# Ledger of designs, part 168: peptides against a protein of PDB entry 7Q4I

Target 1, 281 residues: chain A of PDB entry 7Q4I
Amino acid sequence: HENSTIAERLYSEVRVLCWIMTNPSNHQKKARHVKRTWGKRCNKLIFMSSAKDDELDAVALPVGEGRNNLWGKTKEAYKYIYEHHINDADWFLKADDDTYTIVENMRYMLYPYSPETPVYFGCKFKPYVKQGYMSGGAGYVLSREAVRRFVVEALPNPKLCKSDNSGAEDVEIGKCLQNVNVLAGDSRDSNGRGRFFPFVPEHHLIPSHTDKKFWYWQYIFYKTDEGLDCCSDNAISFHYVSPNQMYVLDYLIYHLRPYGIINTPDALPNKLAVGELMPEI

## One batch from the design tools (peptide; made by RFdiffusion4, then SolubleMPNN)

Design b2_p23_8_s1 (from b2_p23_8, 13 letters changed)
Fold by OpenDDE base, seed 1:
Structure b2_p23_8_s1 (fold): chain B 281 residues (1-281), chain A 23 residues (1-23)
Amino acid sequence: as target 1 above (281 residues)
Amino acid sequence: SKEREEFNKKVEEEFKEVLKLLE
């Protein structure tokens, strides 16, 4: 009963490879539920792990498990993507195995940008990195050129990119990308509302869950509000989403419809030239 | 951060309770 013509067009024109950060203990518990829900809407879906799993389509990266190895896993994941899949997509999304992503909304955001523009998007945080960096949990998406610069220019140079595997994964990649002139883009919609979220919808939609001293308010790069004004109508991601919540979100977003309400999509913006960004809000 | 993880764990637990009511 629905018309998905525009979504189908964007699926073809804005190709997204999604790689999921996971580990062997979470293959069955978490990762498979990503595959059965939002992950199926990616053009390519790969699970990055320390063990191979043919059923899940998981890749065994040459890294150990644990929080102190997340940076190492990210580096190896993008090396793997560059070697095997750099031409399979235009954009490359990192997500955790408890991140939920509305891929169609991401394609809408990315549509005007050239994949040859050195840019990446996500929930931008302001500490540690001058231009900011993207929150790891909310997921972040690199252009093809950003991946190239990261793997070819940044990773081989210890002055540009941390050689050891320690440190906060999202901060470290943010530093590396800045050092090779990959721009930290603004993922907010035209109303200035965020699209990538490092928490579940409940945290953002319901005001007064945390006081203003909560670290998040100090970390966010752009000013944001609580409540219904917190989030874009075209929100892209949420973090700390349980497997059960993923199925609920899939139902609510893709199946449940209020009878008599028809949503018409906004017109697509004009495409930008290589290196051009959307104007500041 | 630990604080981030703990907060979201609480939210997750609350959501699970709601899901049980819907089953």
Scores: peptide ipSAE 0.025, ipTM 0.539, DockQ to the pose 0.041
Fold by OpenDDE base, seed 4:
Structure b2_p23_8_s1 (fold): chain B 281 residues (1-281), chain A 23 residues (1-23)
Amino acid sequence: as target 1 above (281 residues)
Amino acid sequence: SKEREEFNKKVEEEFKEVLKLLE
């Protein structure tokens, strides 16, 4: 038996709205499996698409499909959230329909922060944006204030935010957020280990001695190690997770337990003031 | 929408049930 008292507390105090980037061709293939696994642990779950799906409860955004329209979808998704759901949560997670998220670990990371602090978290990349930007595939989470600034201050101003729907979605939102002074937070744990990952666990956990020319090593904002030291014990997300792997991860994380090992959660940190960030490691 | 709100309520209920099962 496990004590879930802290998880219940965080569920109520750190409310997370998860919106899933998807398309009509993936509603049944991918998105429904998010709904049946980790998505059920969000306070609110919304699927953002170009077509309505009553079974999935997907929102039809006024955008086309394809990689060139992902930025358009992101803009419309956050506009929709701001209009209908801005007070329904404290934090707003974007994830893909092949992203797996441990929502409890995300709540733990977010707990000390005020949702009125203009900040967002994810896997931070260094190119194109001075303060960095968060990888789209790993998923990224905005505070309520960050969403407000994005929708109200950035989107209406072409000088602050790209009006066209083209471009890399994660880079473009990163530029917009920087331009309205939303801070790119550090999502690493106290040991300096990452929590958001743009690949499957296997690619991060297994040292591949891969070519140092691999783009990821040039893009990652913070230095990272390979192997077991690559990832926080409180990791939040992985990308390129197949539908079958989502169920496997759900079983391994939430059901499978080694007999005789009791995990005691660390004490919650003190809450930060509005605008205050955790010290960088 | 009302449908969305109902969906979200179901999600919350499912989450609470999972937490109870883990106790």
Scores: peptide ipSAE 0.006, ipTM 0.304, DockQ to the pose 0.015; fails the geometry check
Fold by OpenDDE base, seed 2:
Structure b2_p23_8_s1 (fold): chain B 281 residues (1-281), chain A 23 residues (1-23)
Amino acid sequence: as target 1 above (281 residues)
Amino acid sequence: SKEREEFNKKVEEEFKEVLKLLE
């Protein structure tokens, strides 16, 4: 007994291809659970690995496994997407196999933007890249034009994009995207609250007396508060989510309802012109 | 407002209990 008309509309109008960073050892342990939970709400879901898995819909990219190959895997993943799927979606999300994403909230954020606008969104960090870069763990989403620029303009040019596979994946793609004038967007809601989170909800929502993640406050591009004010009501992603937690989140977000409370969605914003961004808060 | 702050504190406490279930 729910009305999903707006969500259905956005599913059609804001098409999202989700690619999941994974490896063969995590196909069954982690990736499968993404497919069975939030990944099913993507318009297209692809698992990027080093080994093919037809059951999972995993693609074997020509890269090795390990932390030192994550950048290589990202490059190959987007090359694969551009070659095979660039017209299958409007937006292209990278997530890890322990990232949980509320895709409807992402579509809501993306709705006003043209996919032909060279922009990408995520949890913006300030170090290393002038305009900032998006945290890899929180997941980041590129417009179709951003993917085109990344693959066609940046990757082939060693001056614009690192040719070797070493380095921090999220920083390296951030550098490449900046070099081809893909804008690092502001993913915060109208109240200035973040939507993409590089940690589990608990770490963001619960104030800790001990700042266990002090580095985060140094890295975050936009100032944010702790506690309930940390996160948008339309939050998009969390990281370090275990397989079990994915099912719990799926239940809590999509199934569990407090009786008698009706949520009326906000009106959709006006669509922006190509190249236009929402004003920063 | 003081009322909002008190309400938020209550919600936070309740939410902490729920989040423990996610461990």
Scores: peptide ipSAE 0.007, ipTM 0.448, DockQ to the pose 0.030
Fold by OpenDDE base, seed 5:
Structure b2_p23_8_s1 (fold): chain B 281 residues (1-281), chain A 23 residues (1-23)
Amino acid sequence: as target 1 above (281 residues)
Amino acid sequence: SKEREEFNKKVEEEFKEVLKLLE
């Protein structure tokens, strides 16, 4: 009952490799549910772990487990991608095993950009990094050129990229990317609404008189509102999504339809030149 | 970080309760 012609076109033209941050204890509890839901819509799906799992397609990276090793795992993950998969996709998404992603919406956002443009997208935070950095939990996507610069130019140079495995992985990669002139892009839609979210939909959609002291308001790079205007109609990701919620979201997004309402996609924008970004909102 | 985790945990628990009602 659906016309997916444009989605199929974008699947072929905007190829996305998704790598999922996970660990052996979460292979069955969380990661497999990513594989069974939104992960199946990636062109390539890889689970980055410390143990191999052939059923899950998990890779054993040479890192330990724990919060202190997340940065190490991210570095090794992108090294692995560059070595084995750099030509298998145009864009490379990092997500957690409790992140839910609408891959079609991400392809729509990425469509005008060249994968040879050194850029990456996500939920932009303003602290620690001058141009900002992308929230780890919301997921962030690097262009092929961004991955190349990260692995080839940044990682080998301790002055450009932290050599040890400690630190907040999203901040550290943000620093490294800035140091090699990878641009922190604006992922907001034409109405200025966000697409990548570091929390579950309920946190963003339900207006709450949250205290201004809440860290999120200090971290967000762009002004955001709560309620229905918080989120793009083409939202890309949410974080802290349980396995059960992933199946619910899959149902709501890809199966549930209000009878008599026909959604027509907007026309695709013009392609940008290499190095060109969308105009600021 | 702690506040973020606590909030999301609460939302997850509430969602689980809703799911139980749908069973």
Scores: peptide ipSAE 0.026, ipTM 0.584, DockQ to the pose 0.040

Design b2_p23_8_s2 (from b2_p23_8, 15 letters changed)
Fold by OpenDDE base, seed 1:
Structure b2_p23_8_s2 (fold): chain B 281 residues (1-281), chain A 23 residues (1-23)
Amino acid sequence: as target 1 above (281 residues)
Amino acid sequence: MEEREKFDEKVEKDFKELLKLEE
């Protein structure tokens, strides 16, 4: 009963490789649930770990486990992608094993952009990096050119990219990308609503859920509101989503329908030239 | 636009009411 013609078109034209940051202890607990839910809507899905898992399609990266190695994993993950998969997709999404992503909404956002444009998208934070950086938890997506610049130009140069594996992975990649002129894009919709979220929907939708002094309000690059105005109707990601919640979200988003309500998608925007960005809101 | 706005207002109202019941 569904018309998926536009979604199918975007699946073909906006190819997304999703890599999931995980660890061996979470292969069964978390990662497999990503594979069984939103991850199946990626053009390519790879789990980046420290141990191989053929059932999960996990890759063993030459890194240790723990928070102090997340930056190391990110570097090795993109090196692996560049070496083996750079032509398998146009866009390359990093997500955690507790991130939920509506891939169709991401394709919609990415559609006008050239994958040869050095750009990446996510939930933009303002501290530490002049142009901003994308929150690690919300997930972030690099263009093919951004991956190339990161791996080929930034990583080999200690002056451009941190050589050790310590530090906040999202900040560090943000610094590296800035240093090779990869632009931190604006992922907001035409109404100025965010699409990538570093928390569960509940934390964004409930007014006054957090104190005004909560770090998030100081970190967010763009002005945001609470309640229903917090989030785009075409939201892309949420973080801290439990395995059970992933199945609930899959049901609610892709199966549950209010009878008699038909959604008509907006027309696709015009494609941008290489190097061109959407106007700032 | 007007219909969507009305819908959003209804959803927001319903959501607030639901939260109040859970508190």
Scores: peptide ipSAE 0.006, ipTM 0.432, DockQ to the pose 0.024
Fold by OpenDDE base, seed 5:
Structure b2_p23_8_s2 (fold): chain B 281 residues (1-281), chain A 23 residues (1-23)
Amino acid sequence: as target 1 above (281 residues)
Amino acid sequence: MEEREKFDEKVEKDFKELLKLEE
C-alpha cells in the first residue's frame, strides 16, 4: 500500500481553493464529475455559475451566460473569493468544468513559494501581454497576494483592468495582473517540461506531424516538444477532458500501479523568500 | 487526513458506478 505522508503534509501546508468555471447547463453534465473526481482533492471547491445549486455547491454570480461574459464571471468569482474565502487557502486555482487537475503535483510546484509573493502559474502564452499570460483552459493558480492585488488594486481601476465583461478572460486577467506587478511564473519542472496543458494528454503525448502553423506553437511562451518529453512526470492539468475521461484519469493516476515499481518522491526544495522566484531553467 | 481518504474511496465508488452505467 502507498505512503501518502508527504502528500498529507502538503495538503495542510499548501492549501488550495479551486473554483470551477461552469454554467447551469453544465452543472449535471460536467461540473458534478469534477466534484466527484479531482475536485475532492482541493482544500476548498467552489463552482462559479449564474445559478445557485446547493447539491453542487455552485454560487450564482451576478453575470450573464455566454462566451462574452467569461471575463465578467472571472472578475466576480475572484471578488467573491476575496470577500468570503481569502484566508481559507494560500493558492487559488481557476479551472474549467472540463479541466482535469492533479492537485498534489500543483502543491509540489507551489511549495517553495510564499503565498505573499505576487505570482501566478499556468500554461504561459506570449501574445498580448509583455510578461505573458496563462491559458484559461489549462487552468491557472494565483497566490493569495495575487488575488488581493487583482481585486483591491486592479479591478477598481479602469486604467489597470478592463471594466467591460467582454474579451478573452485569460488575456484580460493577464493584463490586469501585469499592471499590478503580479509575476507570470514559470511552471516548468527542473527538466524544462511543462505542467499545465491546454489540451488532452493525447494531443501532447502523441507526436503528430502537427502543422507548424497551428496557433499553439505561436502562442506558447516556452519551447516545448511533442511526445514523451512534452510533459512533466509531475504534470498538473489537462483541458478538454470529458466526464468519462476524468474517471479514467483518476483510475490511471491514483489506482493503477505497475507491480514491482516503487515511486519515491523527490526531496522538497528549500522555501523561497517573499518575492523570490525559482531560478530560470 | 481522514477526509481525504474518504474522498478517494468515494471516487473509486463513483468510477465503478460509471462503468456499470456504460455497460
Scores: peptide ipSAE 0.009, ipTM 0.450, DockQ to the pose 0.019; fails the geometry check
Fold by OpenDDE base, seed 3:
Structure b2_p23_8_s2 (fold): chain B 281 residues (1-281), chain A 23 residues (1-23)
Amino acid sequence: as target 1 above (281 residues)
Amino acid sequence: MEEREKFDEKVEKDFKELLKLEE
């Protein structure tokens, strides 16, 4: 039997609501596999769609489908969460139906922070938003206070938040959050390694002779190394994960163990005061 | 906004090309 005492403690103390961006055509193809893998480790799991699905626990948001409606869906999703679920969790994760998340690692990162601190985390990009914004595909997590500020203060004001449903979803929420003083946090570990990734593990771990002109290197807010040093031992998310790869990752992360190797978890850090961030690395 | 959309399209295209190389 695995010793999950610390994980169980964090499950109770760092409550996470995960909402999954999906559409009716992906309910069976993709979203179902999220529910059967990493999504079961969230305290609350909701699928945000344009059609209701009782088997999936999908919510029909009043939005259309397509890339041009992703921002609209995000706004409606957080309005729905604020109205129905704001007290059901401390942290609120957005993920795509092809994002894989190690929820225990996210709880570890979030543990020192107060949910009343206006902060959000993810893979930080530098363009378009002064403080940066979090990549949509890698997934991003808002504190309860961040959700409150977004829904109550930002969304009702067209000067603070775009009223139109068009635009890049991750950039638009980043602008809105900045305008209500929600801080774009640093999700890197104590060694300066990233935790949220906008691609599959293979693309981050294997130094691709990718052209130095690859857009990703211009977008990342923090400089990261290539290879095994690219990624935290406590990595949180990967994007473009196929349904089959989700099951493979679940097996590799939670079931497969090398015999004779004992992993000792690091001690939990001290909790921060409301409004306090971790020191810069 | 237009640059990001073009960028996203480029990313998707590049990713699809990468996937084809893995096949």
Scores: peptide ipSAE 0.068, ipTM 0.707, DockQ to the pose 0.075
Fold by OpenDDE base, seed 2:
Structure b2_p23_8_s2 (fold): chain B 281 residues (1-281), chain A 23 residues (1-23)
Amino acid sequence: as target 1 above (281 residues)
Amino acid sequence: MEEREKFDEKVEKDFKELLKLEE
């Protein structure tokens, strides 16, 4: 009874390659559940690891494991994508093995943009990078041109991109992308509500007496409110989602329906020219 | 570098605390 015609159109027109950052110890524990839930809605799904796993479709990158190697893994992942998959998609999403993503909502956000526009989206943070950078945990998505610039222009130049594998992964890629004029886009909806979230839905939806000193409030690039108005109706991602919660979210988002309520999708916006961005809110 | 490491540690600590609240 469900009409998915628009979603099917966007699946074809806004092709997304999702790469999942994982490790061998999490292949069965976490990554497999991504593959069985939201990952199946990507046009292409690749798990980036240090060991190959044929069941998972995991790639063994030439990197070590550990937090100090996350930046190295990201660099190698995008090199691998550029070499093997740059034409397989229009947009390239990085997510963790505990990130949940509503891919249809991401396609909706990306629809007006040209993949030849040097832009990337996510939960924008303000520190360390002038234009901001995207939170690693919330996941971030690069245009095809952004990937090209990152791999071809930034990575080979130590002055533009850190050659060492140490450092905060999300900050380092943010610096590299800025240095090659990849724009840190605004992922907020027309009401100014966020779409990419670095925490579970509960932490964003429930007004917590979070101390104003909580780091998140200092890091967010755009002012956000807590409660039901925190999040777009077309939210894209949440982080720290357990394997069990992924199945719950899959059920709630794609299966559970309140009888008698029909949601009519908004009209698609006009497509932007190459290099053009949506107006900032 | 020291400030970032401190911030990363703080972020990690804060995340762990948030996760504990979910348990």
Scores: peptide ipSAE 0.042, ipTM 0.656, DockQ to the pose 0.076; fails the geometry check

Design b2_p23_8_s3 (from b2_p23_8, 14 letters changed)
Fold by OpenDDE base, seed 3:
Structure b2_p23_8_s3 (fold): chain B 281 residues (1-281), chain A 23 residues (1-23)
Amino acid sequence: as target 1 above (281 residues)
Amino acid sequence: DKKREEEDKKIEEEFKKLEELNK
């Protein structure tokens, strides 16, 4: 029997609502596999779509489909969350229907932070936004206060937040959040290793998988290494994960164990005050 | 497409069996 006592404690103390960006054509192909794997470990799981699906628990947002509507869908998703679910969780994760998330590792990262701190976390990129922004594909998590500021302060003001539904979703929310003083947090672990990844594990773990001219190296906010040192032992997310790979990852992370190796978790850090961030590494 | 859906179903069934065994 696995000892899940610490994970159960964090499940209660660090409540996460996960909303999944999807569309009607992906409900059966992708989104249902999120629901059947890592999405079960969220305190609440909602699929944000353009069509209702009662089997999936999908919400029909008043938006069109396609890449040019992703920003519109993100705005409507957070409006819906604020109206119906702002008290159901402390933290609010956006993920794609091909993002895989280790929710326990996210709770561990978030544990010291107050949900009343205006902060959000993800894979930080440096272009377009002064403080940086979080990569859309890697997924990003907002505090309850960050959601409040986004919906109540930013969205109603066209000077603070783009009113049009076009544009790069992750860049546009990053601009809006900066304009209402929501801080772009550092999601790296104590060793300076990343936790949110915009690609599959293979692309990060294998050295020289990508050309040095690959756009990613120009976009990353923090320097990262390749190979096994690229990634935290407490990594949170990977992107471009196929439905089959979600089940493989679930097996490898939660079921497969090397006999005779006992993992001892690190002690939980002290909780931070409202508005306080972890020290820079 | 159909072959992938059939493979997905087989994988899902295998994982359901594993979950039942780990209960």
Scores: peptide ipSAE 0.007, ipTM 0.402, DockQ to the pose 0.021
Fold by OpenDDE base, seed 5:
Structure b2_p23_8_s3 (fold): chain B 281 residues (1-281), chain A 23 residues (1-23)
Amino acid sequence: as target 1 above (281 residues)
Amino acid sequence: DKKREEEDKKIEEEFKKLEELNK
């Protein structure tokens, strides 16, 4: 028997809409497994596609398929959210159909922040955007105010936001958000450990798994280590998670327990004022 | 970034191989 009282409280107080980037070829192959695993822990779950699927709850956005249209799909997804769902949640998560997310850990990170603060979180990268941008694969979460600024202030202005649908999706939204003074938050825990990961746990947890020349080490905004110190105990996301591995992660995180070890949650931090961020670590 | 896209593809391919091995 588990005590979920605090998780239930956070489910109500820190409402998260999750939108999943997918395509018609992945509805059955990948997206349905998100719906059957971690996606069920979102307050609202929407699949953003080019074709409607009522079984999946997929929306047909007016965009083509392919990597060159990911930015177009992201713009249309947030327009759709703003028009139909801006009051259904406090926070708006983008994830891929191969991203796994521990939504409770995300709610814990977000709890002190006002949804009226123009902020977003994820795995912060340093290139191309002065304040940094969030990795698309790791998933990133916008406050309600960040979504409003993106859709109402940034998207209509070609000087603030790229009007065409080409480019790296995560870089382009990062530029747009910076241009409307949405802050790129620090998602690290109190020990300076990351919470959003652009790869599977194995790539982060195993020391020397990647070459030192690997692009990731040049892109990461905050210095990170490999091994057990790579990752927060309250990690939020991993990318390149296969459909089968989503069920494995669901089992390991929510079912598998070492007998005799009881984890008690830390006390919730104080809430921040509107516009206030957590102190730098 | 072409380098990032190439590395992402390699990682995706490695995981695809792992999925095939787990079938």
Scores: peptide ipSAE 0.033, ipTM 0.634, DockQ to the pose 0.052
Fold by OpenDDE base, seed 2:
Structure b2_p23_8_s3 (fold): chain B 281 residues (1-281), chain A 23 residues (1-23)
Amino acid sequence: as target 1 above (281 residues)
Amino acid sequence: DKKREEEDKKIEEEFKKLEELNK
């Protein structure tokens, strides 16, 4: 018997709309497995595609497919969310169809923040954007106010937000959000451990003699360690997760229990006022 | 209006702190 009382409370108080970036070729191969695993734990789950799929609940956005259209898809996805779903949630997660997310851990991170605070979270990268930007693959979550500012203030202004559909999706949204004073939050836990990961758990947990020249070490905004101390006990996301690995992760996280070990959750932090952030570590 | 202005000032202050950390 599990006590989910706190998780149920957070499900109601920290409402998350998850939108999944996908394409028609991945509806059955990848996106369906998101819907069958971690996507079920979102308050609302929408698949953003170029083709409608009623079985998947996929939306056909007015964009083409391909890497050069990812920024266009992100803009149209958030326009669609703002028009149809802005009141359906407090927080709005972008994830890929190969991102795995522990939504309860995301709600825990988000709990102290007001959704009216213009903030977004993810795996923060330092290049190209002064305050940093969030890695697209790790997934990133916008407050309701951040979505409003992005759609209403940034997107209509070519000086604030790139009007064409080209460019790195995560960098371009990061620029737009900075230009409308949406804060790039710190998603690390109280021990300074990351919560959003742009790779599979294995790549973060296993100390590799990663070449110090690996781009990731130059891109990360906050210093991170490799190995068992790499990752928060309340980690939120991993990227490049295969469909099969999603089911494995679901089993390991939500079903597999070591008998006789009782985990007591930490107390919820105090809620912050609008515009307040947790202190950076 | 005044409450929103105070909130906007707090946001701006937090943004400035982030900018300083990024120098």
Scores: peptide ipSAE 0.006, ipTM 0.379, DockQ to the pose 0.016
Fold by OpenDDE base, seed 1:
Structure b2_p23_8_s3 (fold): chain B 281 residues (1-281), chain A 23 residues (1-23)
Amino acid sequence: as target 1 above (281 residues)
Amino acid sequence: DKKREEEDKKIEEEFKKLEELNK
C-alpha cells in the first residue's frame, strides 16, 4: 500500500486544469492515450481541437488545422478556459498530445506560489523574448492571474498581442505575457536541474546525444548539463512521447517499485505572498 | 490502424488492473 496523503493534499490545494492541443486526426491516435494515462491526474482535462468529440471531451475551437494555426488555437483555448473554467482550477497547463506530464511533480513546484501571482512556468528559452518564453512542446503552466491578464488585457490589444494566427505559438504567447507583466518563472529545482523537457528522456539523459551546435543549447535560458544531472528527480514533462511510451512511463513511474526502497518526500516549502517568486538559483 | 487500437486497448486494460491491485 502506498501512502498518498501528501499527493492527495496537493491535488486539493493545487488544482490544475490541463488542456491538450490536438486535432481530429489525432483524437484516437494520440489524445485518447493522454486521457488514459497522465491526463487522468489533472483536476480538469480538456482537449482543444477543431472538432467536437464527446468520447474524448474535445472542444471544437473556431480555428483551422495546421501548424500555422497553433497560435490561433492557443488564443481560442485560453479564451474558452477563461469563459468557462477560470474558477475550476488555480493553474492552467498547456500540453501537446505527445507530451507526458507528472502532475504531482508540477503541483509540488507550484505549491508555494499564489495563483494570483502573474507567473507562468515551463522550459524557458532565451531568444525573441527579453525575459524568455516557455517551450511549447515541453508544456507550460499559467497561474489564474496570468490567464486573466492574457485574455482580458493582452488579447484585445494588437499592440500587446499578435492579432493574426501566424507565428510560433510559444514565442507569441511569451511576447503577449511579457507585455502584461506576467513573469517567466524559474522551474528548476533547488539543485538547478530542469523539470520541463522539450524532448524524450533519452535525449536528455544520454551524454553527447546531440551536437554542441544543436539549436537547443543556444535556446535554453539556464545552463543545463547532459547525463543524469540533466534532470530533476522531480521532473514534470517530456515531449515527443509516443502513445505506447505513455503507458510505459505510467508503469515505470506509478507501478514499478524497487523492493525495499521507500521514498520519503521532502518537506513542502513555505507559501509565498502574492507577487513573490522563489529566489533564482 | 485497427491492430494498434486493439493493442492499445489491451495495454489500457492491463494498467487498469494494476491500478486496482495497488489500491
Scores: peptide ipSAE 0.011, ipTM 0.462, DockQ to the pose 0.020

